Peptides against a protein of PDB entry 2YKT. Designs and how they scored, part 109

Target 1, 231 residues: chain A of PDB entry 2YKT
Amino acid sequence: SRSEEMHRLTENVYKTIMEQFNPSLRNFIAMGKNYEKALAGVTYAAKGYFDALVKMGELASESQGSKELGDVLFQMAEVHRQIQNQLEEMLKSFHNELLTQLEQKVELDSRYLSAALKKYQTEQRSKGDALDKCQAELKKLRKKSQGSKNPQKYSDKELQYIDAISNKQGELENYVSDGYKTALTEERRRFCFLVEKQCAVAKNSAAYHSKGKELLAQKLPLWQQACADPS

## One batch from the design tools (peptide; made by RFdiffusion4, then SolubleMPNN)

Design b2_p13_5_s1 (from b2_p13_5, 5 letters changed)
Fold by OpenDDE base, seed 2:
Structure b2_p13_5_s1 (fold): chain B 231 residues (1-231), chain A 13 residues (1-13)
Amino acid sequence: as target 1 above (231 residues)
Amino acid sequence: SELDELRQQVYAK
């Protein structure tokens, strides 16, 4: 029946969220943590590299013929420091605004969705059973009426069951329909949450990329000409 | 189908 089909679809939505979406989201979070760790490793290694560059700049500054190149090397290291600071802010956002919040959400949602599905199933079954019982009683009444010498005796009761069946059928259909809408809304909400958190990270990442581009675009021409200038 | 319409209504929001 239509109500049975819609019921199956409703259950499948909840099952898809619990068995496909949530595990995939947990994997996404795990991959994000790996990415964060790798970036932290890169930033640490980069610090050592540019600290060594500063030392080279110090040596240039102490030389008689390469003093101006010392300033260039210091500027290169300083630009890196500023870019690094922006990257660290991006990483904080990546951790706090994406990974942590998604992790909290996925754990809470697993329990919530299980309870929501159980509640829906219980109420759907209750309404279905009540309808089935009423239909069975009508069938029994009709059988009794067919065997009776006075079928008119059961006419009022038959009408009452017909009305009750109609009302219960309508109630069941409405309940299942609302349940399906609710389930789809829950699914959409979770995807929207992911998109919104990813957008927040993207904004912070854009700030990192913009800062780096601006600083390098400003300084690179100066650095490129430094060796052509006499001391 | 009516179910398809319902799905479309929810996802179109």
Scores: peptide ipSAE 0.023, ipTM 0.552, DockQ to the pose 0.042; fails the geometry check
Fold by OpenDDE base, seed 4:
Structure b2_p13_5_s1 (fold): chain B 231 residues (1-231), chain A 13 residues (1-13)
Amino acid sequence: as target 1 above (231 residues)
Amino acid sequence: SELDELRQQVYAK
């Protein structure tokens, strides 16, 4: 029946979220944590590299003929520091605004979805059972009427059951239809949340890249000229 | 209801 088909579709949406989306989201979070760790590793390694560069700058500053190059090397390290600060802000946002929030939600969502599905199933079954009961009673009444010498005795009762069945069928169909729309909305909401959180991360990443580009573009010409201008 | 509470937890921003 139409209602049965719609019911199956509704259950399948919940099933897809619970068995496909949520596990995949957990994996996404895990991969995100791995990515964060790798980026933290990069930043740490970079710090060591540029700290060593500062040491070279100190040596240049102590030299008799390369003092000005010391300042250049220090500027290079300082620009790195500023870029690193932007990256740290991005990583902080990545962790706090994406990973943590997704992790919290996905853990709670299993319980929510189970309860939501159970509620839907219970009510759907209740309405279905009530309909089936009325249909069964009508069938019994018709059998009794066929065996009776006075079938008209049951005519009013038959009409009542027919009306009840029609009403219950309509209610069931509407309920299942609404249930399906609700389920689809639940699914869409989860994808939208993911997209929105990714957009926030993207904005922060853009800021990081922009700042780095600006700083390097400003200083690089000066650094490139440093060796051509002996002092 | 329990469902309402769970919903609030999941969709809290």
Scores: peptide ipSAE 0.312, ipTM 0.887, DockQ to the pose 0.962; fails the geometry check
Fold by OpenDDE base, seed 5:
Parts: C-alpha cells; sequence; structure tokens
Structure b2_p13_5_s1 (fold): chain B 231 residues (1-231), chain A 13 residues (1-13)
C-alpha cells in the first residue's frame, strides 16, 4: 500500500543516516585530522628549509660581490614566514570551526536519531494497529450480518466502522507522510551543516592562498632580476 | 509519483 511504501522509505532514511552518513562523517573527520597533521608537518619542515636559506643569505651579505643577493634571500624567507602565519590561522579555523564542531555533532546524533526513529515507529504502529482493529471488527460484523435474518439491524454500526476506518486510514497516511518529510529534512540538515562548515574553511583557505599569491607576485619580479643587476 | 513530489518539496528548500 501507499502508506506501507512510505513507511519503508521513512525508515530507510533514518537507517541511511545512522548506518551510512554518520560513519562516513566520522571518517571524514578522521581524514581531516590527518590532513591537519600533515599540514602542521609541512610547516615544521618548511621552517628548517627556510632557516637554512637564511643562512645562505647571511653568507651572501658577508661577501663583497654578492651582498645584495643576501637581502633577496632574506626577503624570500620573510615572505615565507608571512605565508606560514596565514597558514597557521587557517589551520586553527579548520580545527575549531570544522573538525571540532562536526565531531561534537556526530557524537550526539546517534542517540537523537535512535530516539526519533523509535518515536516514529511507535506512533506509526499504534495508528496501524488501531486501523487493523477497526477493519477486523467490520469484517466480523459483516459476517454476522450475512448470517442474520435481519441484516438491517447492523447497518448503523457498519457505517460507523466504515467512517472510523476512513478516518484512521487518513490519519495514518498523513502521519507517515509527515514522518517522511521530517526524515528527509533531518538528512538535509546534516548535509547543510557540513556544507556550511566547509564554506567557512574555504573562506579561510582562500585568504591563505590570496595572501601568498599577493606577496609572491609583489616580490618575484624583484628577485628574478637580482642576478642581472650590477653589484 | 506522490512520493517523488514529497522528496522534491523537501530538497527544493
Amino acid sequence: as target 1 above (231 residues)
Amino acid sequence: SELDELRQQVYAK
């Protein structure tokens, strides 16, 4: 029936969130933590590299013929420092605005979804059972009427059951329909939350990349001509 | 179907 089909679909939505979405989100968070760690590792490794570059700049600054190249090397290191600072800010946002918040939500969600599904199932079953009972009583009444010498005796009661069945059927269908809408809304809300948090990260990432691009674009022409310029 | 319409109503928001 229509109501049975919609009921199955409703349960499947909750099941999909609980068994597919939430585990996948946990994995996403884990992968995010790995990514964060790797970026932190890049920061550390880069520091060593550019510290070594500074050392080369110091040597150039002490030379008679390459003194100006020392300044170039120092500028390269300084630009990197500024880019790195921006990266650290991005990572803080990535941790605090995405990972932490997603983790908090996913940990609380299992209990909520279980309760929501249980509530829906309980009420759906209650309405279904009430409908089935009325249908069964009508069937019994009709059998009794068929065997009676005075079927008209049962006509009013038959009409009452027919009306009750119609009303209960409508209530069940409406409840299941609303349940399905609610379930789909719950699913969408979770995806929207993920999207919104990822948007915040994207904004910070854009700022990081923009800062780096701007700094390098400003200085690179100067650095490129340094060796061609007279000492 | 009616179910498809229901899905559309939810996801079109």
Scores: peptide ipSAE 0.028, ipTM 0.540, DockQ to the pose 0.043
Fold by OpenDDE base, seed 1:
Structure b2_p13_5_s1 (fold): chain B 231 residues (1-231), chain A 13 residues (1-13)
Amino acid sequence: as target 1 above (231 residues)
Amino acid sequence: SELDELRQQVYAK
């Protein structure tokens, strides 16, 4: 029946969230943590590289003919430090605004979804059972009427059961329909939450890239001229 | 000096 089909669809939505979405989200969080760790590693490795560049700048400053290049090398290292600071800020936001919040949500969600599905199933079954009982009683009444010498005795009661069945069928259909809409809304809410959190990450990433571009664009022409115009 | 400041900034934690 239409009601049965819609019921199956409703259950499948909840099952998809619980068995596909939530596990995938946990994996996404794990991959995010790995990505964060790798970026932290990049920051650390970069520190070592540019610290070594500072040492080269010190040597230039101590030279007889390359003193001005010492300042250039120090500026290069300083710009990198500023870029790395921006990266660290981005990583903090990535951790606090995305990973932590998703992790908290996914843990709570399993319990919530289980309870929601159970509530739906219980009520759906209750309405279905009530309908089935009413249908069974009507069938019994009709059998009794067929065997009776006075079938009209049961006519009023038959009409009452028919009306009750119609009402219960309508209630069941409406309940299942609403249940399906609710389930789809729950699914959409979870995807929307992910999208919104990822938008925050994108904004922070854009800020990081913009800052780096600005700093390098400002200084690079100066650095490129340093060897051509010795002081 | 400016040079010293830049050097210090790079090594600053």
Scores: peptide ipSAE 0.000, ipTM 0.310, DockQ to the pose 0.010

Design b2_p13_5_s2 (from b2_p13_5 with E7R E8K E13K)
Fold by OpenDDE base, seed 1:
Structure b2_p13_5_s2 (fold): chain B 231 residues (1-231), chain A 13 residues (1-13)
Amino acid sequence: as target 1 above (231 residues)
Amino acid sequence: SELEELRKQVFAK
């Protein structure tokens, strides 16, 4: 029946969230943690490289003919330090605003979804059972009427059961329909939450890239002229 | 009520 089909669809939505979405989200969080760790590693490695660049700048400053190039090398290292600081801030936000929050929510969601599905199933079954009982009683009444010498005795009661069945059928259909809409809303909410959190990540990433671009664009012309115009 | 409480916990900002 249409009601049975819609019931199956409703259950499948909840099952898809529990069995597909949530495990995939856990994997997403794990991959995010790996990504964070790698970026932290980049920051550490970069520090070593630019510390070594500072050492080269010190040597230039001690030279007789390359003193001004020492300042250039120091500026290069300093700009990089500022870029790395921006990256660290982005990583903090990535950890605190995305990964931690998603991790907390995915664990709580298992309990919620189980309870929500159970509630729906219990009520759906209750309405279905009530309908089945009413249908069974009507069937019994009709059998009794067929064997009776006075079938009209049962006519009013038959009409009452028919009306009750119609009402219960309508209630069941409406409940299942609403249940399906609710389930789809729950699914959409989870995807929307992920999108919104990822938008925050994108904004932080944009800020990091913008800061780096601005700093380098400001200084690069100066650095490029340093060898052409010795002081 | 329990279900509503769980919902609030899952989607709390």
Scores: peptide ipSAE 0.119, ipTM 0.800, DockQ to the pose 0.932
Fold by OpenDDE base, seed 5:
Structure b2_p13_5_s2 (fold): chain B 231 residues (1-231), chain A 13 residues (1-13)
Amino acid sequence: as target 1 above (231 residues)
Amino acid sequence: SELEELRKQVFAK
């Protein structure tokens, strides 16, 4: 029946969220944590590299003929530090605003969705069973009427069952229809949340790239000229 | 209901 088909569709939406979306989201979070760890590793390695650059700057500053290049090397290291600070801010946001929030939600969502589906199934079954019962009673009544010497005795009750069946069928269809809409809304909300959080990450990433570009654009021409203008 | 409370928790923030 139409109601049964729509019921199956509704259940499939919940099942898709629980069995496909949520596990995939957990994997996404895990991959995000791996990415974060790798970037933290890059930051640490970069610190060592630019600390070594500072040491070269110190040597230049101690020289008689290359003192000004010491300042250039220090500036290079400082700009790197500022860029890395911006990266760390981005990573902090990535962790706190995306990964942590998704992790919290996905764990809670399993319980919620299970309960929501169960509630829907229980109510759907209840309405379905009530309908089936009325249909069965009508069938029994018709059998009694056919075997009776006075069939007119059952006519009013037959009409009542017909009306009840019609009403219960309509109620079941409406309930399942609303359930399907609700399920689709739940699914969409989860995708929207992911998109919104990813947009926040994108904004923070853009800020990181912008800051780096700005800092380098300001200093690079000066650094490029440093060797051409010996003191 | 418990279900509504769970819903609020899931969609909080």
Scores: peptide ipSAE 0.118, ipTM 0.801, DockQ to the pose 0.952
Fold by OpenDDE base, seed 2:
Structure b2_p13_5_s2 (fold): chain B 231 residues (1-231), chain A 13 residues (1-13)
Amino acid sequence: as target 1 above (231 residues)
Amino acid sequence: SELEELRKQVFAK
């Protein structure tokens, strides 16, 4: 029946979230943590590299013929420092606004969705059983009426069961329909949450990329000409 | 189907 099909679809939505979406989201979070760790490693290694560049700049500044190149090397290191600061802010956002919040959400959802599905199943079964019982009673009544010398005796009771079945059928259909809408809304909400958190990270990442582009575009021409202009 | 239409309506919001 239509109600049975809709019921199966409703259960499948909850099962898909619990068995496919949530595990995939946990994996996504794990991959994000790996990415974060790698970026932290890069930033640390880069610090050492550009600190060494500063030392080269100091040596240039102490030379007689290469003093101006010392300033260039210092500027290169300073630009890196500014880019690094922006990257660190991006990493904080990546951790706090994406990974932590997704992790909290996925753990809570596992329990919530199980309870929501169970509640739906219990109520759906209750309404279904009540309908089945009423249908069975009507069938028994009709059988009794067919064997009776006075079928009119059961006419009022038959009408009462027909009305009850109609009402219970309508109630079941409405309940299952609402349940399906609710389940789909829950699924959509979770995807939207992921998209929104990823957008926040993307915004912060854009700031990192923009800052780096601006600083390098400003200074690179100056650095490129430095060797051609001896003091 | 009617159920497919319902699904489309939910995700169109």
Scores: peptide ipSAE 0.031, ipTM 0.607, DockQ to the pose 0.041
Fold by OpenDDE base, seed 3:
Structure b2_p13_5_s2 (fold): chain B 231 residues (1-231), chain A 13 residues (1-13)
Amino acid sequence: as target 1 above (231 residues)
Amino acid sequence: SELEELRKQVFAK
């Protein structure tokens, strides 16, 4: 029946969230933490590299013929430091605004969705059982009426059961329909939350890249001419 | 189907 089909679809939405979405989200968070750790590692390794570059700049500044190149090397290291500061800010936001919030959400949602599904199933079954009971009683009544010498005795009761069945059928269909809409809304809300959080990450990433591009665009022409134009 | 249309409506908002 239509109601049975819609009921199955409703259950499948909840099951998809619990069995597919939530586990995938947990994995996404884990991969995010791994990515954050790797980027922190890159930052640390880069510091060592550019500290060594500063040392080369110091040697140049102490030379008689390459003193001006010392300033160039220092500027290169300083620009890198500023770019790394932007990366650290991005990582902080990535951790606090995305990973932490998603982790909290997935834990709470697991409990909520289980309860929501159970509540829906219980009420759906209750309405279904009530309908079945009325249908069974009507059938029994009709059998009694067919064997009776006075069938008119049962006419009013038969009409009452028919009306009750109609009302209960409609109520069941409406309940299942509303349940399906609710389930789909819950699913959409979770995807939207993920998209919105990822948009924040994208904005922070854009700021990081913009700052790096700006700093390098300002300085790179000066660095490129340093060897061709000795002071 | 009618049910698919219902789904489409929910996600179209």
Scores: peptide ipSAE 0.028, ipTM 0.606, DockQ to the pose 0.041

Design b2_p13_5_s3 (from b2_p13_5, 6 letters changed)
Fold by OpenDDE base, seed 2:
Structure b2_p13_5_s3 (fold): chain B 231 residues (1-231), chain A 13 residues (1-13)
Amino acid sequence: as target 1 above (231 residues)
Amino acid sequence: SELDKLREEVYAK
């Protein structure tokens, strides 16, 4: 029946969230943590590299013929420091606004979804059983009426069962329909949350990229001409 | 309800 099909669809939505979406989201979070760790490693290694560059700048500043190149090397290191600071802010956002929040929700969601599905199943079954019982009683009544010398005796009761079946059928259909809409809404909410959090991360990443581009575009021409202009 | 409490917990901002 239509109600049975819609019931199966509803259950499948909940099952898809629990068995496909949530495990995939956990994997996404794990991959994000790996990415974060790698970026942290890069930033640490970069610090050492540019600290060494500063040392080269100090040596240039101490030389007689290359003093101005010392300033260039210091500027290169300073630009890196500013870019690094922006990257660290991006990483904090990536951790706090995406990974942590997703992790908190996905761990709690299994309990919620299980309870929601169970509640739906219990109520759906209750309504279904009540309908089945009423249908069975009508069938028994009709059988009794067919064997009776006075079928009119059962006419009022038959009408009552028909009305009850109609009402219960309508209630079941409405409940299952609402259940399906609710399940789809739950699924959409989870995807929307992911998209929204990823957008926040993207904004912070854009700030990092913009800052780096701006600083390098400003300074690179100056650095490129430094060797052509001896003091 | 218990379900409402769980929902609030999961979707709390």
Scores: peptide ipSAE 0.354, ipTM 0.898, DockQ to the pose 0.904
Fold by OpenDDE base, seed 1:
Order: C-alpha cells, then structure tokens, then sequence
Structure b2_p13_5_s3 (fold): chain B 231 residues (1-231), chain A 13 residues (1-13)
C-alpha cells in the first residue's frame, strides 16, 4: 500500500543518516584532523627555513659590499612570518568552528536519531494495529451477518466499522506522510549544518590567501630591484 | 520528553 511504502521510505531515511551519514561524518572529522596536523607541520618546517634565511641576512649585513641585501633578506623572513601568523589563525578557526563542533554533534546524534525513529515506529505501529483490529472486526461481523436469518440487524454496526476504518486509514496515511517530511528535514538539517560550517572555513581560507598575496605583491618589486641597484 | 532533551543537546549550539 501507499502507506506501507511511505513508511519504508521514512525508516530508510533515518537508517541512511545513522548508517551512512554519521559514519561518513566521523571519517570527515578524522581526515580534517589529519589535514590540520599536516598544516601545523608545514608551519613548523617553514619557521626553520626562514630562521635560516634570517641567518643569511645577518651575514649580508656584516659584509662590506652586501649590507643592503641583509635588509632585503630580513624583510623576506618577516613577510613570511606574517603569512604564517595568518595561517595559524585560520587553523584555530578550522579547529574550533568546524572540527570541534562537528565532533560534539555526531557523538550525540546517534542517541537522538535512535529515539526519534523508535518514537515514529511505535506510533506508526499503534495506528496500524488499531486499523487492523477494526478491519478484522468488520470481517467477523460480515461473516456473522451472512450466517444470520436477519442480516439487517448488523447493518448499522457494519456502517460504523466502515467509517472507523476510513478515518483510521486517513490518520495513518497523514501520520506516515508527516513522518516522512520530518525525516527528510532531519537529513537536510545535517547537510545544511555541514555546508554552513564549511563556508566559514572557506572565508577564513580566502582571508589567508588574500593577506599573503597582498604582502608579497607589496614587497616583491623592491626585492627584485635590490641587486640591480647596489647602494 | 526524552526526545526533546536529546534534540536540544544536538542542536542547541
């Protein structure tokens, strides 16, 4: 029946969230943590490289003919430091606004979804059982009427059961329909939350890239001229 | 209800 099909669809939505979405989200969080760790590693390695560049700048500053190049090398290291600071800020936001929040939600969600599904199933079954009982009573009444010498005695009661069955069928269909809409809303809410959090990450990433571009664009022409115009 | 409490825990943030 239409009601049975819609019931199956409703259950499948909840099952898909619990068995596919949530495990995939846990994996996404794990991959995010790995990505964060790798970027932190890049920051650390970059510090070592540009600290070594500063040392080269110190040597230039101590030279007789390359003193001005010392300042250039120091500026290169300083610009990099500023870029790395921006990266660290992005990573903090990535951790606090995305990973931590997703991790907290996914751990609680299993319990919520189980309870929600159970509530739906219990009520759906209750309505279904009530309908089945009413249908069974009507069948019994009809059998009794067929064996009776006065079938008209049961006509009013038959009409009452028919009306009750119609009403219960309608209630069941409406309940299952609403249940399906609710389940789809639950699924959409979870995807929307992920999208919104990822948008925040994208904004922070854009800020990081923009800052780096601006700093390098400002200084690079000066650095390129340093060897051509010795002082 | 228990369900309402669980919903608040999941979505309050």
Amino acid sequence: as target 1 above (231 residues)
Amino acid sequence: SELDKLREEVYAK
Scores: peptide ipSAE 0.335, ipTM 0.895, DockQ to the pose 0.879
Fold by OpenDDE base, seed 4:
Structure b2_p13_5_s3 (fold): chain B 231 residues (1-231), chain A 13 residues (1-13)
Amino acid sequence: as target 1 above (231 residues)
Amino acid sequence: SELDKLREEVYAK
């Protein structure tokens, strides 16, 4: 029946969220944590590299003929520091605004979805059972009427059951239809949340890249000229 | 209801 088909579709949506989306989201979070760790590793390694560069700058500053190059090397390290600060802000946002929030939500969502599905199933079954009961009673009444010498005795009752069945069928169909729309909305909301959180991360990443580009673009010409202008 | 509470927890921003 139409209602049965719609019911199956509704359950399948919940099933897809619970068995496909949420596990995949957990994996996404895990991969995100791995990515964060790798980026943290990069930043740490970079710090060591540029600290060593500072040491070279110190040596240049102590030299008799390369003092000005010391300042250049220090500027290079300082620009790195500023870029690193932007990266750290991005990583902080990545962790706090994306990973943590997704982790919290996906963990809670299992209980919510189970309860939501159970509620839907319970009510759907209740309405279905009530309909089936009325249909069964009508069938019994019709059988009794066929065996009776006075079938008209049951005519009013038959009409009542027919009306009840029609009403219950309509209610069931509406309920299942609404249930399906609700389920689809639940699914869409989860994807939208993911997209929105990714957008926030993207904005922060853009800021990081922009700042780095600006700083390097400003200083690089000066650094490139440093060796051509001995002092 | 319990469901409402759970919904609020999941969708809280």
Scores: peptide ipSAE 0.346, ipTM 0.896, DockQ to the pose 0.964; fails the geometry check
Fold by OpenDDE base, seed 5:
Structure b2_p13_5_s3 (fold): chain B 231 residues (1-231), chain A 13 residues (1-13)
Amino acid sequence: as target 1 above (231 residues)
Amino acid sequence: SELDKLREEVYAK
């Protein structure tokens, strides 16, 4: 029946969130933490590299023929420092605005979804059982009427059951339909939350990349000319 | 209800 099919669909939505979405989200969070760690590692490794570059700049500054190249090397290191600071800000946002919030939500969601599904199932079954009972009673009444010498005796009661069945069928269908919409809304809410948090990260990432691009674009022509210019 | 409490907890900003 339509109601049975929609009921199955409703349960499948909840099941999909619980068994597919939430585990996948947990994995996403884990991968995010790994990514964060790797970027932090890049920061650390880069510091060593550019500190070494500064040392080369110091040597150039002490030379008679390459003094101006020392300043260039220092500028390269400084630009990197500024880019790195922006990266750190982005990482803080990535951690606080995405990972932490998603982790908090997903850890709490299992209990909620279980309760929501249980509530739906309980009410759906209650309405279904009430309908089945009325249908069974009508069937019994009809059998009794068929065996009776006075079938008209049962006509009013038959009409009452028919009306009750119609009403209960409608109520069940409406409830299941509403349940399905609710389940889909729950699923959409979770995806929307993810999208919104990822948008915040994207904005911060854009700021990081923009800052780096601007700084490098400003200085790179100067650096490229340094070796060609007379000392 | 328990469900309402859980909902508030999960979707609290």
Scores: peptide ipSAE 0.335, ipTM 0.893, DockQ to the pose 0.924

